# Ledger of designs, part 28: peptides against a protein of PDB entry 1ZZD

Target 1, 109 residues: chain A of PDB entry 1ZZD
Amino acid sequence: FQVVNPYLLRDLVDLGIWDEGMKQYLITQNGSIQGLPNVPQELKDLYKTVWEISQKTIINMAADRSVYIDQSHSLNLFLRAPTMGKLTSMHFYGWKKGLKTGMYYLRTQ

## One batch from the design tools (peptide)

Design b1_p24_2_s3 (made by RFdiffusion4, then SolubleMPNN; from b1_p24_2, 11 letters changed)
Fold by OpenDDE base, seed 2:
Structure b1_p24_2_s3 (fold): chain B 109 residues (1-109), chain A 24 residues (1-24)
Amino acid sequence: as target 1 above (109 residues)
Amino acid sequence: EPDLSLLGEVTESDKKSLELLLKE
C-alpha cells in the first residue's frame, strides 16, 4: 500500500473531492495532484514543496495502516531529497515499528 | 534483523544518528 500524505488527504476532503475516483487517480499518479483540474493552483504549489513530510509520521501511519491508498504493492516511501542517513534512519525506524517487510520501494521527486 | 545491504554503505555518522533515533 501507499501511505497518503495526511495534509493532502485533509485538504482533498475539505474540498469535497475525495472519493474512489480521486483515490485511484492518486495511485496512478504516485500521489501527485498536479494534473487535477479541480484543485486550486495554490494547493498544487503547496504540495509541490510539501511532497515530503516527517519520515517518522509516514512510517507510523504505515505501521498502523491508518491512512493509505489501496495498492497491490508493498509499502512505498516517497522522498524528495533522500540521503543515506535518512534512508538508513527510515529503515531502522520502520523495523522498530514493526514494518518487517524486508523491502520497500523508494520513490523520489 | 534489518538488512543494511538494501541501503548501501552505512557511515559512522549514520550509525550515530541511528543510535539517537533508537533511544526514542
Scores: peptide ipSAE 0.020, ipTM 0.337, DockQ to the pose 0.042
Fold by OpenDDE base, seed 1:
Structure b1_p24_2_s3 (fold): chain B 109 residues (1-109), chain A 24 residues (1-24)
Amino acid sequence: as target 1 above (109 residues)
Amino acid sequence: EPDLSLLGEVTESDKKSLELLLKE
């Protein structure tokens, strides 16, 4: 499954533009808001560089169904410079949290 | 544009391996 960046979600909610249509759009755009006309340019510029969140936050979001944007059997992780230790920790933490998805995808810039 | 890389499926064997690795 695919989850939304919590800060992006917050900002979209604050703008009052978060809805089912926006959710579906983000799915097709892999989380990019660059093409949205109703989003301030300042936010677009910000999220050009906002790529990675803490591994615990990602996993916690995955456990929270309210932030799901894609219902697949995989967990998408956004990491800039993953290490084996970090990846191992994420896998283990996800398992400990009882995530039912067994497939993990690493997304890098 | 993000690059998607498959880390693999977490099997029961993987879970056991991870537990062992974290204990070391």
Scores: peptide ipSAE 0.011, ipTM 0.258, DockQ to the pose 0.031
Fold by OpenDDE base, seed 5:
Structure b1_p24_2_s3 (fold): chain B 109 residues (1-109), chain A 24 residues (1-24)
Amino acid sequence: as target 1 above (109 residues)
Amino acid sequence: EPDLSLLGEVTESDKKSLELLLKE
């Protein structure tokens, strides 16, 4: 089970590089964009630090400033060592914080 | 499971851009 950060999805869409191939790439790479050659380094730096942020903090940020990527706001979370229980907790936490949709995509490290 | 269809339309231009990126 894997979920992608909504901000990352937005940025990839903005770059015009999101497709099924990119999706499969991210799955294979556990959500990492560090190996993508034509992604700006600033974005790589931004998203590598997400692993150090509390998942609750990420959810709070997303709830306040959800990323809109065509038709819905989305949330992307990054987990260093996710468990089913932790994933479930985050899902419900996001719900309680007023996210209109569940996690858009989850990245695991 | 996330519904990735909510990301919107994936154009041929986008696909070509990705292919180019993956080749480099």
Scores: peptide ipSAE 0.018, ipTM 0.235, DockQ to the pose 0.035
Fold by OpenDDE base, seed 4:
Structure b1_p24_2_s3 (fold): chain B 109 residues (1-109), chain A 24 residues (1-24)
Amino acid sequence: as target 1 above (109 residues)
Amino acid sequence: EPDLSLLGEVTESDKKSLELLLKE
């Protein structure tokens, strides 16, 4: 499944534009804010570098249902340079945080 | 229980990394 970038979620809340409508929009746009006219360009530019986000932070936020934009027993992870050790660690970390998913989809840059 | 089969072979290095994470 897909999840909202935790830092993006924070920034959208800070801008006061986060609501159910925004959430539904992100679902249809696969989490992209590039097409939103009410979002500052600097924010759009910042989140083009989604690959730089901490995977640990992503897992932490994914444990909170409020950031889900797709409901499933899977988790999509974006990794720049994945190793077996990193993937294994992420798996158990996610389990510890209560994700309880047996499917992880790896997206590499 | 977590299913590690999706990640392939788990090495000793991986196990040590997991131990550290579980202590946090």
Scores: peptide ipSAE 0.019, ipTM 0.358, DockQ to the pose 0.041

Design b1_p24_2_s4 (made by RFdiffusion4, then SolubleMPNN; from b1_p24_2, 8 letters changed)
Fold by OpenDDE base, seed 5:
Structure b1_p24_2_s4 (fold): chain B 109 residues (1-109), chain A 24 residues (1-24)
Amino acid sequence: as target 1 above (109 residues)
Amino acid sequence: EPDESLLGEVTESDRISLERLLAE
């Protein structure tokens, strides 16, 4: 699955450029924003080297953003070595945090 | 609206997995 970095999602929202089109673009580009003309170069440089963060942090951020974002909100998780147990845990944690959707985009290295 | 059908019934195994995640 294609995954969107939660910090990237936050930054895109802050820029006011997050929408369904942006979401689809990221999916098709495997999470890369390098080709987006409306994204500052500084942000591109930042996320060129950013891969994974704490899954708990990601979920917390997603839950926080869910208060302000409708429809386009999606949770993206990055796992280097995913296990079914960990995936289940993340799913339940997301549920506990009140995420609007239980479907996550998962990207593995 | 969250889809509860994705979670199913919470089992003890699920709880243990969740606790491990929350400890990180």
Scores: peptide ipSAE 0.022, ipTM 0.329, DockQ to the pose 0.035
Fold by OpenDDE base, seed 1:
Structure b1_p24_2_s4 (fold): chain B 109 residues (1-109), chain A 24 residues (1-24)
Amino acid sequence: as target 1 above (109 residues)
Amino acid sequence: EPDESLLGEVTESDRISLERLLAE
């Protein structure tokens, strides 16, 4: 399961290139826009270094199916220094937001 | 890294909900 970076989504929409084809492309490329010819290089450079966003934002996006890339009922969470408290809080928050799947994938740096 | 405080308060109700979720 993959959720679109909210800033990337915004930028792609602003460029007028967000469509089903773009969505499918991002699925196959794990969210990478580096190979897209219709994206400005400046934007590509920006998203080379984009790793983490607010976990709350990620959860909010997961609750909004409009930003789904993968239609699985999972959630990818990215943490640099996860603590038990943080992980627990995210699980609870996810539940509050209606993510009733229990499918969580943790990514760490 | 996201601020843990942004995730909101963890309540007993949340804990129960999580346990139910994990039991699925």
Scores: peptide ipSAE 0.014, ipTM 0.315, DockQ to the pose 0.069
Fold by OpenDDE base, seed 4:
Structure b1_p24_2_s4 (fold): chain B 109 residues (1-109), chain A 24 residues (1-24)
Amino acid sequence: as target 1 above (109 residues)
Amino acid sequence: EPDESLLGEVTESDRISLERLLAE
């Protein structure tokens, strides 16, 4: 399952800012691009009206490896009791470490 | 290098290392 709206994905690719880090960011932001400073306001306004699934659903899908946008690499993370905060931290850490082609897949113990 | 400017504000919780998370 593709979490990101296919039209949004296209637009982000056209902007040249799409990568695995961007994907992880969107997951933590419930698919919202409103907080991205390098995205044109016009694009933000356009997708403001797009239906967004719940954060819980997105996380569940990601944990189930159902999110397949960039499959060049995968990094499996096994956490005992992940929280929303932990998941967010993981995604941002991946971004900071330059994980542009890898995916984080979360599993619970 | 990653462009961290794309992420906007980064909270303290976002700075938790993977090593710490995996150790929990």
Scores: peptide ipSAE 0.019, ipTM 0.345, DockQ to the pose 0.033
Fold by OpenDDE base, seed 3:
Structure b1_p24_2_s4 (fold): chain B 109 residues (1-109), chain A 24 residues (1-24)
Amino acid sequence: as target 1 above (109 residues)
Amino acid sequence: EPDESLLGEVTESDRISLERLLAE
């Protein structure tokens, strides 16, 4: 199971702090940016204020609205085996933002 | 309200991946 979130990646790229080290850090932290000192608090708050719902419910909603894109169409941040709390928060955020400004990609292993 | 024009197309590969997740 892999979660691909292009919006978090975009935000980190815009901050000029995205690299392979950052990617590995996020994987280790289950997608959390709360511990990063060089990330604005506003961005941290944006990601943590998302309501937690079951992953199945989020996936169902995403499927219904066809927000998924082909992996070749965007840069992606891959999260490996995140906690349910972090997974649902990031997935819901990506979903919500995908409806407004972009796309969200999800894959299974 | 969501802008549907910004949504990407669902490919066959994407559909298979999504259905596999839902089956777990």
Scores: peptide ipSAE 0.010, ipTM 0.179, DockQ to the pose 0.038

## One batch from the design tools (peptide)

Design b1_p25_1 (made by RFdiffusion4)
Fold by OpenDDE base, seed 5:
Structure b1_p25_1 (fold): chain B 109 residues (1-109), chain A 25 residues (1-25)
Amino acid sequence: as target 1 above (109 residues)
Amino acid sequence: SEEEEEWHEENLEELEEYLEEQEEE
């Protein structure tokens, strides 16, 4: 599964460039926006580090069975058997509880 | 798949609502 920063999605929507093509591009690029010509450089610079963090988080989930959410997030989750559905539910729970946590999960299509 | 598209749409809407609420605080 792919993890996308919710603030990135917000910014893309605010720019009016979020569409099916953008979604598919993000899937193929593992969430990276660096190659998009219609995205402001300022946004690329901002999310360069964020993208790297999200990728590290995915790696950590796979290797350590945990989710360490840093930077804009403040939750550390430990799962013995993490699944996309379970992680999604936990993140959404955090969102509903007003916590600065949560990632948008994209499935390969 | 159609199921994935529907799931993504629903979750995106919920995420957008959450982010809007956070910005208002």
Scores: peptide ipSAE 0.013, ipTM 0.359, DockQ to the pose 0.098
Fold by OpenDDE base, seed 4:
Structure b1_p25_1 (fold): chain B 109 residues (1-109), chain A 25 residues (1-25)
Amino acid sequence: as target 1 above (109 residues)
Amino acid sequence: SEEEEEWHEENLEELEEYLEEQEEE
């Protein structure tokens, strides 16, 4: 089992490598960063010792407006009171589309 | 879930390429 911490997102932002693709990857991988090619090994090692947060928490954090940096090439999607099922579907869709056509940002209103 | 794993497996290579491109920018 790999570990994702609330501070991980901050560190990824600080490194300037946080984007929609990475966000969706983390969501689908329960926050594991071990498989990411552009994450420094030092960061991977740091978070190996931290307990993994719930998938729901990861999704909530990734959807938080505070973690978005660059929206220049993104389409903003706003959902009001979304269900977890809907969020999951949107995340998968956003990731897939982000890789091929453009980044999709999902936010709650 | 199995569905998530399959979906991820199919797109992992594309994701890695995407992330690599972002590093080069």
Scores: peptide ipSAE 0.022, ipTM 0.262, DockQ to the pose 0.024; fails the geometry check
Fold by OpenDDE base, seed 1:
Structure b1_p25_1 (fold): chain B 109 residues (1-109), chain A 25 residues (1-25)
Amino acid sequence: as target 1 above (109 residues)
Amino acid sequence: SEEEEEWHEENLEELEEYLEEQEEE
């Protein structure tokens, strides 16, 4: 399954560049926005740092809680383990409050 | 599209509220 960071989604929406093409691009690039010409460098730097510092922790957490968005039809939350789900919620809440750590895209099977 | 952006913004707001509720538990 695929996990999308809701804060990355927000930023891409704010830029007016979120669409099906962008979604497919992220999938092919394993969530990286570094190659996108329409994204400000400051935003690239932010998500680069987030990815580098928290990848291991967030991968473990996101395996148990994920947000899946498909073709702008529905938002689905998947919870496997309540404990990990709580940790994931805290992480995202921390991001909202200014910690700016996490993972912007995860794909797993 | 504008309609798609509006949809995502609304869902993000709902998600943020959900996450805040989970943090309070």
Scores: peptide ipSAE 0.008, ipTM 0.253, DockQ to the pose 0.029
Fold by OpenDDE base, seed 2:
Structure b1_p25_1 (fold): chain B 109 residues (1-109), chain A 25 residues (1-25)
Amino acid sequence: as target 1 above (109 residues)
Amino acid sequence: SEEEEEWHEENLEELEEYLEEQEEE
């Protein structure tokens, strides 16, 4: 499955562009919306800063074995140690209010 | 799988608790 920012899903729904095609696109792009021509640049800039930069950081940190990333069909984050908690907190910083509503999982089904 | 989904939900709960603790420090 692909983890997605709940605010991103909200914004895509509000734009009226959320559908099965968009879901599959996000799965193939690891949650990135940068390549979408029908998304406002303001949203691209926002989610680049809040989400995509963090995703790149998490991927790079996977080398410490405390983070697992499956890029074959999904982008997954697994907590393995307290140190992982700190890294994850950085990843989800700015989303703390959204975390209370739970993260969404996009599946290839 | 359903088992994986359950694991991920539990992991998210732990993450939320951790984040709350960090905000209080």
Scores: peptide ipSAE 0.016, ipTM 0.308, DockQ to the pose 0.033; fails the geometry check

Design b1_p25_1_s1 (made by RFdiffusion4, then SolubleMPNN; from b1_p25_1, 14 letters changed)
Fold by OpenDDE base, seed 4:
Parts: structure tokens; sequence; C-alpha cells
Structure b1_p25_1_s1 (fold): chain B 109 residues (1-109), chain A 25 residues (1-25)
């Protein structure tokens, strides 16, 4: 599985704009969708708190380890207090630590 | 921001770019 924020991926797919061009755009824009004219403002507002936070906050949140549970064909994350920002940070943290499989299940407590 | 100034900006951006490339690959 791709290591992508599942919520963002879902929303972009639902909009029908998820393609290779979108991937490259997000890379060049550090994950920001704020400049995309074909994305609803509501969605921009939602992910502003995810991608437009301070670099320090992003790194700090990425360093905040959560529980990763590996299954046979899936990666599960367990969060006691999940937020969009924390999910994003966990993706970064996971990859930095060598995670090669994307999030499949998010479990909340 | 002052918060961002607490990090080596160059290294931070490099790391971010690498991670983003992998996440969006």
Amino acid sequence: as target 1 above (109 residues)
Amino acid sequence: SKEDEEFDKEELEKLKEELLKKLLE
C-alpha cells in the first residue's frame, strides 16, 4: 500500500483529481493543496491545519510515536486522541523509521 | 517563524522533501 494520508487520498480521489500530476504537484508544494483551484475551500480549510502548520510542529508531532501494529498484509495505527495533524505526522515518522507499507486501518481508543 | 528558527531549515526541508516523495510515490 502507498504511504499516503488516507483521508487526503480519499478526498482527492473522490474529486477525481488524483493522478500523477497531482502527486508531483503536492511534492513541489510540500503537501499543500492551498494553491489548487479545483479543490473546494472547505477541503482546503480542513487540510490547512494538517499541512500548513509550523515546521517545528510537524517535526515534533512526527517524533511523537504512536502504536503501530503490523498485520499480515496491513498496517494498523492505534491512536488514543487522533487528529488530522497527528495522522500526517505519523506518516512522516513511520516512513522515517523505515515503514514501507501505508496505513490500512486506523483504530481509535 | 520563531518556532521554525529552532531547526536547521535546510536539513528540515531536505527531510521533508524526501519524505513527501516517498509518501506520494
Scores: peptide ipSAE 0.015, ipTM 0.248, DockQ to the pose 0.040
Fold by OpenDDE base, seed 3:
Structure b1_p25_1_s1 (fold): chain B 109 residues (1-109), chain A 25 residues (1-25)
Amino acid sequence: as target 1 above (109 residues)
Amino acid sequence: SKEDEEFDKEELEKLKEELLKKLLE
């Protein structure tokens, strides 16, 4: 499934632009907000950096365990900001499932 | 944690290449 960055979700909500259309857009854009005209450039730059840092972690994990990253899964939204422990558990679970079933894991960018 | 590390574009690109290589085996 596609995981939306909870901080990005918050920021989009704060901008008043979060809706079903935005959700569908993010799905089609693999979580990227870079192409959105109604998002401040500063926010785009921020989450570009966040994505790159996050991808570094994912890539390291994938390199060790041959986990695939997919673009086709449904969007999973957080109701609140997760703890680092929860994020770690989520990633671990995702990768573990990927190892067993070939499941693809996607994050927003 | 790894997520607390400063971004290194060059390192990231190297990792991407490594990953792609493994995925395409």
Scores: peptide ipSAE 0.017, ipTM 0.370, DockQ to the pose 0.085
Fold by OpenDDE base, seed 5:
Structure b1_p25_1_s1 (fold): chain B 109 residues (1-109), chain A 25 residues (1-25)
Amino acid sequence: as target 1 above (109 residues)
Amino acid sequence: SKEDEEFDKEELEKLKEELLKKLLE
């Protein structure tokens, strides 16, 4: 269980970068914004010193419910020996194809 | 899934890069 951090959501929305693609990216990064060059360093530092919100939290906060993660665990697409890069690509592929169902609920193995 | 494993890896990577460019720039 993790409390929703409304400030992170607000900040991303205020930056105008919150969308389904952003959500998918954060999912692959376990909710981390550290890798986003379009996010001010000040915000990165702020959230670096605290527990970043989980993938579940990101998904729950997003209006687009195409992907849901249970128990705040990393996504698992149940691929054979998947790499993080492959998983990321698949997530983005799903996003690009407008996937809003079928991969709604994802779990860790 | 088995279906997911049939995705073209190169296509996925290219798509990823394109999407990342849009997101991160």
Scores: peptide ipSAE 0.023, ipTM 0.292, DockQ to the pose 0.069
Fold by OpenDDE base, seed 2:
Structure b1_p25_1_s1 (fold): chain B 109 residues (1-109), chain A 25 residues (1-25)
Amino acid sequence: as target 1 above (109 residues)
Amino acid sequence: SKEDEEFDKEELEKLKEELLKKLLE
C-alpha cells in the first residue's frame, strides 16, 4: 500500500532520486521536498503551495467525521480503516480535476 | 475551515504524519 502524489512521484523518478531512502525521508518530512538539495528549485516552488493544499485536503477529509466517519471513532481508527483508500481516491480525483488550479478543499457531493 | 478549527497545531501535525505514513507504506 503506497499512495504518493503521482506528479511528484513522476518528477522524483525522472530526477533519478526516488528510492527507499526518499520514501522514508518524505514520511519524516511530512511530504515536503523543500529540504532536498538535489531537487531543482523550480520543482520545490511548484509543489510548495500544492503540497500544502493537498495535505490540508487529506486532513480535512479525515477530520470531517460527519461526512466520512462515525463521530465515535477516533482518527487513529479512521486512518486504519478501509475508508482510507476511498479518501485517497477522492483526493486524487480532485487533484486530477484541478487541485493545482486553486482547489483548497476537496468536497464530495 | 470548520475542520481546521477542530485541531490545534500539534494535533494537525500529528495527524499529518500519521496520514503520510499510511499513504507511503
Scores: peptide ipSAE 0.013, ipTM 0.253, DockQ to the pose 0.036; fails the geometry check

Design b1_p25_1_s2 (made by RFdiffusion4, then SolubleMPNN; from b1_p25_1, 10 letters changed)
Fold by OpenDDE base, seed 4:
Structure b1_p25_1_s2 (fold): chain B 109 residues (1-109), chain A 25 residues (1-25)
Amino acid sequence: as target 1 above (109 residues)
Amino acid sequence: SAEDDEFDKEMLEELKEELEELEEE
């Protein structure tokens, strides 16, 4: 179960390097950007890998940003105004039920 | 396993529906 740091997503978008390939790369690297040659070193130093941050913290940080949450199947969802409390509950509900693989993308608009 | 995959799929559909409902609120 993996979630990409929403601030990292923002920064990668700002760099203009975020795409489907980058998404898949991050999934395979468990959220690490350390191996990316096109990412500034200062950014690599700034961010820790996703496993060093609690899932709840990641969800809370994603209040106004896109987030990928690992689930056995890939979903792309766009939400207009979800409450963070409910999103967190849904995330942990899935976790507690034992979702093993996959990922869904949640974007707040 | 096939059982795990089916369970995960069902859970994802439930989560998707709940998220869609949130968008409609």
Scores: peptide ipSAE 0.014, ipTM 0.306, DockQ to the pose 0.036; fails the geometry check
Fold by OpenDDE base, seed 5:
Structure b1_p25_1_s2 (fold): chain B 109 residues (1-109), chain A 25 residues (1-25)
Amino acid sequence: as target 1 above (109 residues)
Amino acid sequence: SAEDDEFDKEMLEELKEELEELEEE
């Protein structure tokens, strides 16, 4: 599964560009929006910064949860062997450690 | 499994290195 930053999702929806095509694009690009011409540069810069700030903490938390973080400029998490139980435990663990935002889960093949 | 755990650790170390590189840019 690919976990997407809910604020990124919100911003894409607000731009009116969120659709199935965008969803598939994010999956193939590991969550990166940097290559999208129809996204304002300010959003690209924002999520690059957000990624840099948050990834350090998430990586530290992920050590015991088998969570991988993508190299994209957006906040994305990947599970190597995802199960519903594992997703739940990861989410709650993150919450306890300060990651209090919800996540949107994209099912990958 | 033990193999899975080792794989995960290796991936996390790579990600940490990549993050450090990005912070320097």
Scores: peptide ipSAE 0.016, ipTM 0.368, DockQ to the pose 0.045; fails the geometry check
Fold by OpenDDE base, seed 1:
Structure b1_p25_1_s2 (fold): chain B 109 residues (1-109), chain A 25 residues (1-25)
Amino acid sequence: as target 1 above (109 residues)
Amino acid sequence: SAEDDEFDKEMLEELKEELEELEEE
């Protein structure tokens, strides 16, 4: 399953642009707000960085321990640029191994 | 298997490197 980043949710609500349509958009975009025209660029820049850091952290956690994933557990991982060849290949490999697109959380950098 | 695990670790390290490169752009 996918959960919207609670900090992103807060910011979108504060902007007054959160609605069911926005929710569905984020689901289809794997949590990315980069394509939204009504979101300030500052916020896009913030969550661009946060998104990358969060994904890196997830990957680091996976690398630091056994990479084996069974049916009872899943690792939520998605890539920002899945259209890039190398990243696409790695993403598909991760998917094959049971990695799923999930959520990211804002953390202290 | 151990071989599969090693391959998986290598792929994850490559992902780490790619993400680091993206952060530096």
Scores: peptide ipSAE 0.016, ipTM 0.335, DockQ to the pose 0.043
Fold by OpenDDE base, seed 3:
Structure b1_p25_1_s2 (fold): chain B 109 residues (1-109), chain A 25 residues (1-25)
Amino acid sequence: as target 1 above (109 residues)
Amino acid sequence: SAEDDEFDKEMLEELKEELEELEEE
């Protein structure tokens, strides 16, 4: 399973490049967008820190207390995740709609 | 709700276990 920052997903959607191919790419690249040629460098820099955090650590934190990690400006922890209205659950590992976690879990489907 | 949060936590724990298994390979 590949964990992804919800703001990254939002930004990719806003860029109009979110599709099945992008999803599969993120899965194979451990959530890293550094190799994508069609992503602005500023976004790559923004989400570099997110990529550098161990996926295991992120999942552990989320599992322990339903933590949301915001790294858009600084590393902050939240108990309430923002709503991602423009995203559909079809791209994610879905056991429940409206997940209140700080991370999304991509599935291969 | 508290019930929903507990359910989400349980699912995340399952994901954690799956990730750990993958890292051991």
Scores: peptide ipSAE 0.016, ipTM 0.318, DockQ to the pose 0.048

